# Ledger of designs, part 19: peptides against a protein of PDB entry 4U39

Target 1, 302 residues: chain A of PDB entry 4U39
Amino acid sequence: SIKVIGVGGGGNNAVNRMIENEVQGVEYIAVNTDAQALNLSKAEVKMQIGAKLTRGLGAGANPEVGKKAAEESKEQIEEALKGADMVFVTAGMGGGTGTGAAPVIAQIAKDLGALTVGVVTRPFTFEGRKRQLQAAGGISAMKEAVDTLIVIPNDRILEIVDKNTPMLEAFREADNVLRQGVQGISDLIATPGLINLDFADVKTIMSNKGSALMGIGIATGENRAAEAAKKAISSPLLEAAIDGAQGVLMNITGGTNLSLYEVQEAADIVASASDQDVNMIFGSVINENLKDEIVVTVIATG

## One batch from the design tools (peptide; aimed at target 1 S284)

Design b2_p13_1_s4 (made by RFdiffusion4, then SolubleMPNN; from b2_p13_1, 10 letters changed)
Fold by OpenDDE base, seed 4:
Structure b2_p13_1_s4 (fold): chain B 302 residues (1-302), chain A 13 residues (1-13)
Amino acid sequence: as target 1 above (302 residues)
Amino acid sequence: MKKEIKYFEVRKP
């Protein structure tokens, strides 16, 4: 089974976005120290952590409170994650709960023997230096606790949106990028396509790889596969080129009109941009909601 | 089907 655990405000917003976009084949768990925020979750499983420590009033933007809250609730987290083959831990780094609790939850998932993937955001620069420093500590702790850590640099989202985009919409786009990171991997296992991967293939690419980068490309029209692939490998979300990666996981998602030729064309573009000795795996997914769009997701590991 | 929301100890404040 695949479990997605959203930790704190940003992680729970991402989980809500996943549910709203009908991401299939996963179990959703919402974790928070704030009981009022947790009530707004759409997840099937809702867990308040650190009830004694916080009294449901949240972590006060303190990562040490988030950490201690997860430690207090360890047995409950273990029970919620039990029997998962794969666990996605999603959080916005820089806050209290997400920054402190996500590494503890990830370690619990890993200790249970699940393939543990972190999908987290760095805060926007406008959230201030304190959040950026707290996020750096949380990302470091997360890297030690996971098999693969995908870090989304929120400031790079500002390169793909209008300069007049309201701050609230920039946060919604960060939630959507977190969704795309989880869905881009989970769909390869859970959703049929033209080329299916199994869990063992994904496990081979993602086990004990440490930091990973994600690129996303979306296109329509006659050359949509090639355009989506080119956008993915040149994505602003990639802090480095994919040519240095030891492993590449690629998802080619399209509507019911996705052709095997388009899948191959997209795969060839990503392969040509990768090292010759790279361990590349690719899968295709059919998503009826995309209609004429192709979405290429590239995860570069190593 | 309304999936039953499983609450692990949501203590109301």
Scores: peptide ipSAE 0.024, ipTM 0.516, DockQ to the pose 0.019
OpenDDE base, seeds 1, 2, 3, 5: peptide ipSAE 0.013, 0.017, 0.020, 0.005; ipTM 0.462, 0.446, 0.503, 0.359

Design b2_p13_2_s1 (made by RFdiffusion4, then SolubleMPNN; its pose is not in this set)
Fold by OpenDDE base, seed 4:
Structure b2_p13_2_s1 (fold): chain B 302 residues (1-302), chain A 13 residues (1-13)
Amino acid sequence: as target 1 above (302 residues)
Amino acid sequence: MKKSLFTFEIRKP
């Protein structure tokens, strides 16, 4: 089974966005130290962590409280993650719960033998230096606790959205990018397409790879496959080129009109931008909601 | 002019 665990406010918002977008073939778990915020989760499984420590009042933006809350609730986390083949741990880094608890939860998933993928955000620069420093510590702890860590730099989302985008919408877009990172991988396993990957293929690319970068491209029209692929490899979310990556995982998602030619064209573009010796795997997914859109997601590892 | 680092506590709803 594939489990997605949202940790703290940002992780829970991302999980809500996944549920709202009907991401299939995954089980959703919401984890928080704030009981009121947790009640707003759409996840089937809701877990309050650190009930003794926090009394459901949250972590007070302290990562050490988030960490201790997950440690207090270790047995409950183990039971919720038991039997998962793959676990996505999603969080907004820089806060108390997400920053502190996500590495502990990831380690629990890894110790259970699940392929453990972190999909986390760095805070926006406007959230201040304290959040950036807390996020850096949490990201470092996540790297040790996961097989692959996708880090989304929120400031790069501001390059994709309109400059007049309200701050609340910029956070919603961060939640959407977290959704795309999880869905771009989970759909390769769980959702039928023109080219399916098995879990073993994904495990080969993602197992013990450390940091990963994600690029996303969306396009419509006659050259949509090529345009989506070009946008993915040049995505502002890529802090580095995919050149030099040891592994590339590519998802080509389209509507029911997605052709094998479009899949090949997109794959060839990503391959041409990658090293010749790169271990590249690609899958295609059919999503009826995309209609005329193609979404290319590239995960570069190594 | 040093831009004032307003530490807005963004209360996520």
Scores: peptide ipSAE 0.007, ipTM 0.319, DockQ to the pose 0.013
OpenDDE base, seeds 1, 2, 3, 5: peptide ipSAE 0.006, 0.000, 0.000, 0.005; ipTM 0.369, 0.368, 0.372, 0.367

Design b2_p13_2_s2 (made by RFdiffusion4, then SolubleMPNN; its pose is not in this set)
Fold by OpenDDE base, seed 4:
Structure b2_p13_2_s2 (fold): chain B 302 residues (1-302), chain A 13 residues (1-13)
Amino acid sequence: as target 1 above (302 residues)
Amino acid sequence: MIQKIFYFEIRRP
């Protein structure tokens, strides 16, 4: 089974976005120290952590409270994650609950023998230096607790959106990028296909790889496959080029008109931008909601 | 390069 655990406000917003976009084949778990915020989750499983410590009033933007809240609730987290083959831990770094609890939850998932993938955001620079410093500590703790860590730099989302984009829409786009990171991987495993990905192949690419880079490309029109692939390998979300990556996961998602030629063209572009000895897994997914859009997600490991 | 190509069925809403 695949479990997606959203930790704190940002993680729970990302999980809500995943549910709204009908990301299939995964179980959703919402975790928070704030009981009122947790009630707004669309997840089937809702877990309040640190009920004795916080009394449901949240972590007060303190990562140490988030950490202690997860430690208090360890047995409940273990029971919720039990029997998962793969666990996605999603959080916004820089806050109290997400920053402190996500590394503890990730370690619990890893200790249970699940393939543990972190998909987390760095705060925007406008959220201030305190949040950036807290996020850096949380990201360092996540790196030790996961098999693969995808870090989304929120400031790079501002390169994709209009400068006049309201702050609320910038946070919604961060939730959408978190969704794309989880869905890009989960679709390769959880979606039935003509040829299914062996979970052992995913484990080979993602186990103990540390930091991973994620690129996303979206395009429409006659050259949409090539354009989406080129946008993915040059994505502002990539902190480096993928040419040195030892492993690549590629998802090519299109509408019902996605052709085998478009899949091959996109795969060849990403392969040509990667190391010659790269272990590449790629999958094609049909999503009727995309109509004429192609979405290419690239995750580079190693 | 070992490329594994996986083709998924149409997700029907």
Scores: peptide ipSAE 0.035, ipTM 0.592, DockQ to the pose 0.073
OpenDDE base, seeds 1, 2, 3, 5: peptide ipSAE 0.286, 0.022, 0.009, 0.029; ipTM 0.849, 0.566, 0.390, 0.669; seeds 1, 3 fail the geometry check

Design b2_p13_3 (made by RFdiffusion4)
Pose (drawn by RFdiffusion4):
Structure b2_p13_3 (pose): chain A 294 residues (1-190, 197-206, 209-302), chain P 13 residues (1-13)
Amino acid sequence: SIKVIGVGGGGNNAVNRMIENEVQGVEYIAVNTDAQALNLSKAEVKMQIGAKLTRGLGAGANPEVGKKAAEESKEQIEEALKGADMVFVTAGMGGGTGTGAAPVIAQIAKDLGALTVGVVTRPFTFEGRKRQLQAAGGISAMKEAVDTLIVIPNDRILEIVDKNTPMLEAFREADNVLRQGVQGISDLIALDFADVKTIMKGSALMGIGIATGENRAAEAAKKAISSPLLEAAIDGAQGVLMNITGGTNLSLYEVQEAADIVASASDQDVNMIFGSVINENLKDEIVVTVIATG
Amino acid sequence: ATLSLLSFSVTKA
């Protein structure tokens, strides 16, 4: 019983993308103050929060509103979250709802005893001062409210994509990366949560590599451990979760070769949750998701 | 989509 909660617009897209990618084994909840944007969620559960406060008009990039909105819907949320063994709280930070509400929601989930993993994007630098400041204040609050907070620096999306990919695609990739963040874990729980719990505090950074071809598992792992999303050296990690996904042609040679690359770059006595998942929709593509905690 | 586990491990200190 793991629930992925998209909070605000940032999470709304990630949840959509997760659903679009047919990420299995999770119950999705899209939470928004913005009734219009919420009605775009592909989530079976659409929770409009702050209906009294925002009248479906959203939080206006005011985290205080997203918060008061979440506090207003404190009871509706717990009801939706009860029974969750694990709650992914996925949101875009810098907004109102995502920045405000996610801590309220993730804290509720944490109080509910669920393993609360918040997976959020820090706004692109270009989103400006307000976005940056609010998310910083917001990311700070997400840390106090989750067990593990995987923060995806959108600015790093721009290092990864072609220098000329339009902004729209840059935001889109942030959504995918958020999805890639949650799927990277949720695919490994579809198992004693104390395992993953022992891996879940402090902040967390993740990396992703995608590769195709003859030497792809290593190419993917190398790209994953060195990825711009992953801002710090992995040897600094106390715990590392590794997810290898590939087609039905995923060999153990490829799997361990990538594991060896991720492992050698991590501390030797590191705790590690490692999985490889077969995605029949993949052909020659392979995706290594690496999440380091410490 | 179809997802399946190929390998899984837990390593502890």

Design b2_p13_3_s1 (made by RFdiffusion4, then SolubleMPNN; from b2_p13_3, 10 letters changed)
Fold by OpenDDE base, seed 1:
Structure b2_p13_3_s1 (fold): chain B 302 residues (1-302), chain A 13 residues (1-13)
Amino acid sequence: as target 1 above (302 residues)
Amino acid sequence: MVQKQLYFEIRKP
């Protein structure tokens, strides 16, 4: 089974976005220290952590409170994650609950023997230096607790949106990028393919790889597959080129008109941009909600 | 929604 656990406000917003986009084949868990915020989650499983410590009033933007809250609720987290083959831990780094609790939850998942993937954001520069410093500490702790950690630099989202984009829409786009990171991987596993990827192959690429980079490319028109692939490998979300990556996961999502030729063309572009010795897994997904659009997600590990 | 997936693995030989 695949579980997605959203931790704190940012993680729960991302989980809500995943549910709204009907990401299939995963179980959703919402975790928070704030009971009122947790009630707004669309997840089936809602867990309040640190109820004794926080009395449901949240972590006060203190990561140490978030950490202690997850430690207090360890047994509940273990029971909720039990039997998962894979666990996605999603959070906005820089806050109290997400920054402090996500590493603890990730370690619990890893100790249970699940393939543990972090998908987290760095705060926007406008959220201030305190959040950026807290996020750096949380990311460091996540790196030690996961098999693979995808870090999304929110400031790079501002390069792909209009300059007049309201602050609220910039956060919604961060939630959408978190969704794309989780869905790009979960679709490769949860949807039966014509060629079943062995979960062992995903484990080979993602186990004990540390930090990973994610690129997203979207295109329409005649050369949409090639354009989407080129945009993915040159995505502003990539802090480095993928040419040094030991492993690559690629998802190609299109409408019912997605051709095998388009899938092959996109895969060849990503493979050609990767190391000659790269272990690459790619999948194609048909999404009936995509008309003429192709979405390419690239995750580079190692 | 019928999600049909085609997976291809490019393994090293």
Scores: peptide ipSAE 0.035, ipTM 0.634, DockQ to the pose 0.633; fails the geometry check
OpenDDE base, seeds 2, 3, 4, 5: peptide ipSAE 0.024, 0.025, 0.025, 0.031; ipTM 0.497, 0.452, 0.475, 0.532; seeds 2, 3, 4, 5 fail the geometry check

Design b2_p13_3_s3 (made by RFdiffusion4, then SolubleMPNN; from b2_p13_3, 9 letters changed)
Fold by OpenDDE base, seed 3:
Structure b2_p13_3_s3 (fold): chain B 302 residues (1-302), chain A 13 residues (1-13)
Amino acid sequence: as target 1 above (302 residues)
Amino acid sequence: MKKSILYFEIRKP
């Protein structure tokens, strides 16, 4: 089974976005120290952590409270994660609950023998230096606790949105990028496509790889496959080129009109941008909600 | 597989 755990406010918003976009074949768990915020989750499983410590009033933007809350609730977290083959831990870093609890939850998942993938955001620079420093500590702790950690720098989202985009929409886009990171992997396992991957292939690419980078490309029209692939490998979300990666996971998602030729064309572009010795795996997914769009997701590991 | 809704009781304060 695949489990997605949203931790704290940002993680729970991302989980809500996944549910709204009908991400299939995964179980959703919402974790928070704030009981009121947790009630707004769309997840089937809702877990309040640190009930004794926080009394449901949240972590007060303190990562140490988030950490202690997860430690208090360790047995409950273990029970909720039991029997998972893969666990996604998603959070917005820089806050109290997400920053402190996500590494503890990730470690619990890893200790249970699940393939543990972190998908987390760095805060926007405008959220202030304190959040950036807290996020750096949380990301460092996540790296030690996961098999693969995808870090999304929120400031790079500002490069792909209009200059007049309201701050609230920038946060929604961060939630959407978190969704794309989880879905880009989970769909390869859980959703039938033209080319399916097994869990063993994904495990080979993602097990004990440390930090990973994600690129996303979306295109329409006659050359949509090539354009989407080119956008993915040049994505602002990539802090470095993919040519240095030891492993590449590629997802090519299209509508019912996605052709095998388009899949091959996109795969060839990503392969040509990768190292010759890279372990590259790719899958294709059919999403009936995509009309004329192709979405290419590239995850570079190592 | 049957959806096991594990309701953890969110104790309201």
Scores: peptide ipSAE 0.017, ipTM 0.436, DockQ to the pose 0.019
OpenDDE base, seeds 1, 2, 4, 5: peptide ipSAE 0.018, 0.006, 0.017, 0.019; ipTM 0.469, 0.448, 0.401, 0.434; seeds 1, 5 fail the geometry check

Design b2_p13_3_s4 (made by RFdiffusion4, then SolubleMPNN; from b2_p13_3, 10 letters changed)
Fold by OpenDDE base, seed 1:
Structure b2_p13_3_s4 (fold): chain B 302 residues (1-302), chain A 13 residues (1-13)
Amino acid sequence: as target 1 above (302 residues)
Amino acid sequence: MIKKILYFEVRRP
């Protein structure tokens, strides 16, 4: 089974976006120290952590409170994660609950023998230096607790949105990028392929790889597959080129008109931009809602 | 090595 855990406000907003986009084949768990915020989650499983420590009033933007809250609730987290083959831990780094609790939850998942993937954001520069410093500590702790950590730099989202984009829409786009990271991987596992991707192939690419980079490309028109692939490998979300990556996961999602030629063309572009010895897995997904749009997600590990 | 996996899940609403 695949479980997605949203931790704190940012993680729960991302989980809500995943549920709204009908990301299939995963179980959703919302975790928070704030009981009122947790009630707004769309997740089936809602877990309040640190109820004795926080009395449901949240972590007060203190990561140490978030950490202790997850430690207090360890047995409840273990029971919620039991039997998971894969666990996604999603959070906005820089807050109290997400920054402190996400590494603890990730370690619990890893100790249970699940393939543990972090998908987290760095705060925007406008959120201030305190959040950036707290996020750096949380990201460091996540690297030790996960098999693979995807870090999304929120400031790079501002390069792909309009300059007049309201602050609330920039946060919604961060939630959408978190969704794309989780969905891009989960679709490769949860969707029965004509060629069985064994979960062991995903484990080979993602187990003990440390930091990973994610690129996203979207295009329409006659050359949409090639354009989407080129945009993915040159995405502002990539802090480095994928040419040094030991492993690549690629998802190509299109409408019902997605051709085998388009899938092959996109895969060849991503492969040509990768190391010659790269272990690359790619999948193609049909989403009727995309119509003429192609979305390419690239996750580079190693 | 490139593993090609074709997924044909038509996600219907």
Scores: peptide ipSAE 0.026, ipTM 0.576, DockQ to the pose 0.082
OpenDDE base, seeds 2, 3, 4, 5: peptide ipSAE 0.022, 0.024, 0.038, 0.025; ipTM 0.577, 0.558, 0.708, 0.580; seed 4 fails the geometry check

Design b2_p13_4 (made by RFdiffusion4)
Pose (drawn by RFdiffusion4):
Structure b2_p13_4 (pose): chain A 294 residues (1-190, 197-206, 209-302), chain P 13 residues (1-13)
Amino acid sequence: SIKVIGVGGGGNNAVNRMIENEVQGVEYIAVNTDAQALNLSKAEVKMQIGAKLTRGLGAGANPEVGKKAAEESKEQIEEALKGADMVFVTAGMGGGTGTGAAPVIAQIAKDLGALTVGVVTRPFTFEGRKRQLQAAGGISAMKEAVDTLIVIPNDRILEIVDKNTPMLEAFREADNVLRQGVQGISDLIALDFADVKTIMKGSALMGIGIATGENRAAEAAKKAISSPLLEAAIDGAQGVLMNITGGTNLSLYEVQEAADIVASASDQDVNMIFGSVINENLKDEIVVTVIATG
Amino acid sequence: SNLSVKSFSVKKS
């Protein structure tokens, strides 16, 4: 019983993307103060929060509103989260609802005893000072409210995509990366949560590599461990979760070769949750998701 | 979509 909660617009898209990618085994909850944007969520459960406060008009990039909105819907949320063994709280930080509400929601989930993993994006630098400041204040609050907070620096999306990809696609990729963050774990729980719990505090950074071809598992792993999303050296990690995903042509040669690359870059005595998942919708593509904690 | 685990491990110190 793992629930992925998209909070605000940032999470709304990630949840959509997850659903679009048919990520299995999770119950999705899209939570928003913005009734209009919420009605775009492909989530079966659409929770409008702060209905009394925001009247479906959203938080206006005011985290305080997203917070008061979440606090207002404190009871509606717990009801939706009860029974969750694990809650992914996925949101965009810098906003109002995502920045405000996610900590409230993730904290509720944490109090509910669920393994609360918040997976959020720090706004692109270009989103400006307000976005940056609010997320920083927000990411700070997400850390206090989750067991593990995987923070995806959107600015690093721009290093990854072609220098000329339009902004719309840059935001889109941030959504996918958020989805890639949650799927990277949720695919490994579809297992004693104390395992993953022991891997889940402090902040967490993740990396992704995608490759195709003859030497792809290594290409993907190398890209994953060196990825711009992954800002710090993995040898600094106390725990590392590794997810290898490929087509039905995923061989153990490829799997371990990528595992060897991720492992050698991690500390020797590192705790590790490693999985490889077959995605029939993949052909020659292989995706290594690496999440380091410490 | 269909997903299956190819390999899984948990390493501990």

Design b2_p13_4_s2 (made by RFdiffusion4, then SolubleMPNN; from b2_p13_4, 9 letters changed)
Fold by OpenDDE base, seed 3:
Structure b2_p13_4_s2 (fold): chain B 302 residues (1-302), chain A 13 residues (1-13)
Amino acid sequence: as target 1 above (302 residues)
Amino acid sequence: MKQSIFYFDVRKP
């Protein structure tokens, strides 16, 4: 089974976005220290952590409270994650609950023998220096606790959106990028496509790889496959080029009109941008909601 | 499908 655990406010918003976009074949778990915020989750499983410590009033933007809350609730977290083959831990770093609890939850998942993937955001620079410093500590702790950590720099999202985009929409886009990171991997396993990957292939690419970079490209029209692939490998979300990666995981998602030619064209572009010795795996997914769009997701590991 | 809210009542010792 695949489990997605959203930790704190940002993680729970991302999980809500996944549910709204009908991401299939995964179980959703919402974790928070704030009981009121947790009640707004669309997840089937809702877990309040640190009930004794916080009394359901949240972590007060303190990562140490988030950490202690997860430690208090360790047995309940273990029970909720038991039997998972893969666990996605998603959070917005820089807050109290997400920053402190996500590494503890990730370690619990890893200790249970699940393939543990972190998909987290760095805060926007406008959220202030304190958030950035807290996020750096949380990201460092996540690196030690996961098999693969995808870090999304929120400031790079501002390069993709219009300068007049309201702050609230920038946060929604961050939630959407978190969704794309989880879905780009989970769909390869859980959703039938033209080319399916097995869990063993994904496990080979993602086990004990540490930090990973993600690029996303979306395009329409006659050259949509090539354009989407080119956008993915040049994505602002990539803090570095995909050259030098030891492993590449590629997802090509399209509507019912996605052709094998388009899949091959996109794969060839990504392969040509990668090292010759890279272990590249790719899958294709059919999503009837995409109509004429192709979405290419590239995850570079190592 | 009816969302079964499984409240794990963390309050039970």
Scores: peptide ipSAE 0.018, ipTM 0.459, DockQ to the pose 0.020
OpenDDE base, seeds 1, 2, 4, 5: peptide ipSAE 0.022, 0.008, 0.006, 0.015; ipTM 0.565, 0.387, 0.431, 0.456; seeds 1, 4 fail the geometry check

Design b2_p13_4_s3 (made by RFdiffusion4, then SolubleMPNN; from b2_p13_4, 9 letters changed)
Fold by OpenDDE base, seed 4:
Structure b2_p13_4_s3 (fold): chain B 302 residues (1-302), chain A 13 residues (1-13)
Amino acid sequence: as target 1 above (302 residues)
Amino acid sequence: MKKSILYFEVRKP
């Protein structure tokens, strides 16, 4: 089974976005120290952590409170994660709950023997230096607790949205990028496509790889596969080029009109941008909601 | 005994 755990406000918003986009084949768990915020989750499983510590009033933007809250609730987290083959831990770093609790939850997942993937955001620069420093500590703790950590720099989202995008919409886009990161991997395992990957293939690429970079490309029209692939490998979300990566995971998602030729064309472009000795795996997914769009997700590890 | 509140809403199909 695949479990997606949203931790704190940002993680829970991302999980809500995943549910709204009908990401299939995964179990959703919402985790928070704020009971009121947790009640707004669309997840089937809602877990309040640190009830004694916080009384459901949240972590007060303190990562140490988030950490202690997860430690307080360790047994319940273990129970919720038990039997998962793969666990996604998603959070917005820089806050109290997400920053502090996500590494603890990730470690619990890893200790249970699940392939543990972190998909987290760095805060926007406008959220201030304190959040950036807290996020750096949380990201460092996540690296030790996961098999693979995808870090999304929120400031790079501002490069792909309109300059007039309201702050609230920029956060919604961050939630959407978190969704794309989880879905781009989970669909390779859980959703039938033209080329299916098994869990063992994904585990080989993602197990004990540390930091990963993610690129996303979306295109329409006659050259949509090539354009989507080119956008993915040149994505602003990539803090570095995919050259030098030891492993590449590629998802090519299209509508019912996705062809094997388009899949091959996209895969060839990503392969040409990667090292010759790279361990590349790619899958194709059919998503009826995309109609004429192709979405290419590239995850570079190592 | 650390009391976490788990709300299981099992959405029945």
Scores: peptide ipSAE 0.022, ipTM 0.435, DockQ to the pose 0.019
OpenDDE base, seeds 1, 2, 3, 5: peptide ipSAE 0.006, 0.007, 0.009, 0.008; ipTM 0.387, 0.408, 0.436, 0.402; seed 1 fails the geometry check

Design b2_p13_4_s4 (made by RFdiffusion4, then SolubleMPNN; from b2_p13_4, 9 letters changed)
Fold by OpenDDE base, seed 4:
Structure b2_p13_4_s4 (fold): chain B 302 residues (1-302), chain A 13 residues (1-13)
Amino acid sequence: as target 1 above (302 residues)
Amino acid sequence: MKQSIFYFAVIKP
């Protein structure tokens, strides 16, 4: 089984976006120290952590409270994660709950033997220096607790949205990028296909790889596959080029009109941008909701 | 040696 755990406000918003976009084949768990915020989750499983410590009033933007809250609720987290083959831990770093609890939850998942993938955001610069410093500590702790950590630099989202985008919409876009990162991987594993991916191959690429980079490209029109692939490998979300990556996971998602030629063209572009000795998993997914759009997600590990 | 693994799935609504 695949479980997606949203931790704190940002993680829970991302999980809500995943549910709204009907990401299939995964179990959703919402975790928070704030009981009121947790009630707004669309997840089937809702877990309040640190009820004794926080009394449901949240972590007060203190990562140490978030950490202690997860430690208090360790047994409950273990039970919720039991039997998972893969666990996605998603959070917005820089706050109290997400920053403090996500590494603890990730470590619990890893200790249970699940392939543990962190998909987290670095706060926007406008959220202030305190959040950036807290996020750096949380990201460092996540790196030690996961098999693979995808870090989304939120400031790079500002390069892909309109300059007039309201702050609230920039946060919604961060939630959407988190969704795309999780879905780009989960669709390759959880979706029954004509050609199934062996979970052992995913483990080989993602186990104990540390930090990973994610690129996303979206395009329409005649050259949509090539354009989407080029956008993915040059994505502002990539902090570096993928040419040094030892492993690449690629998802090509399109509508019912996605052709084998388009899949091959996109895969060849990503392969050509990667190391010659790269281990690549590439998958194609038909999603009727995309109509004429192609979405290419590239995750570079190593 | 470069290893490439191909996956194909269909998400039905």
Scores: peptide ipSAE 0.263, ipTM 0.807, DockQ to the pose 0.081
OpenDDE base, seeds 1, 2, 3, 5: peptide ipSAE 0.010, 0.043, 0.239, 0.030; ipTM 0.489, 0.643, 0.806, 0.515

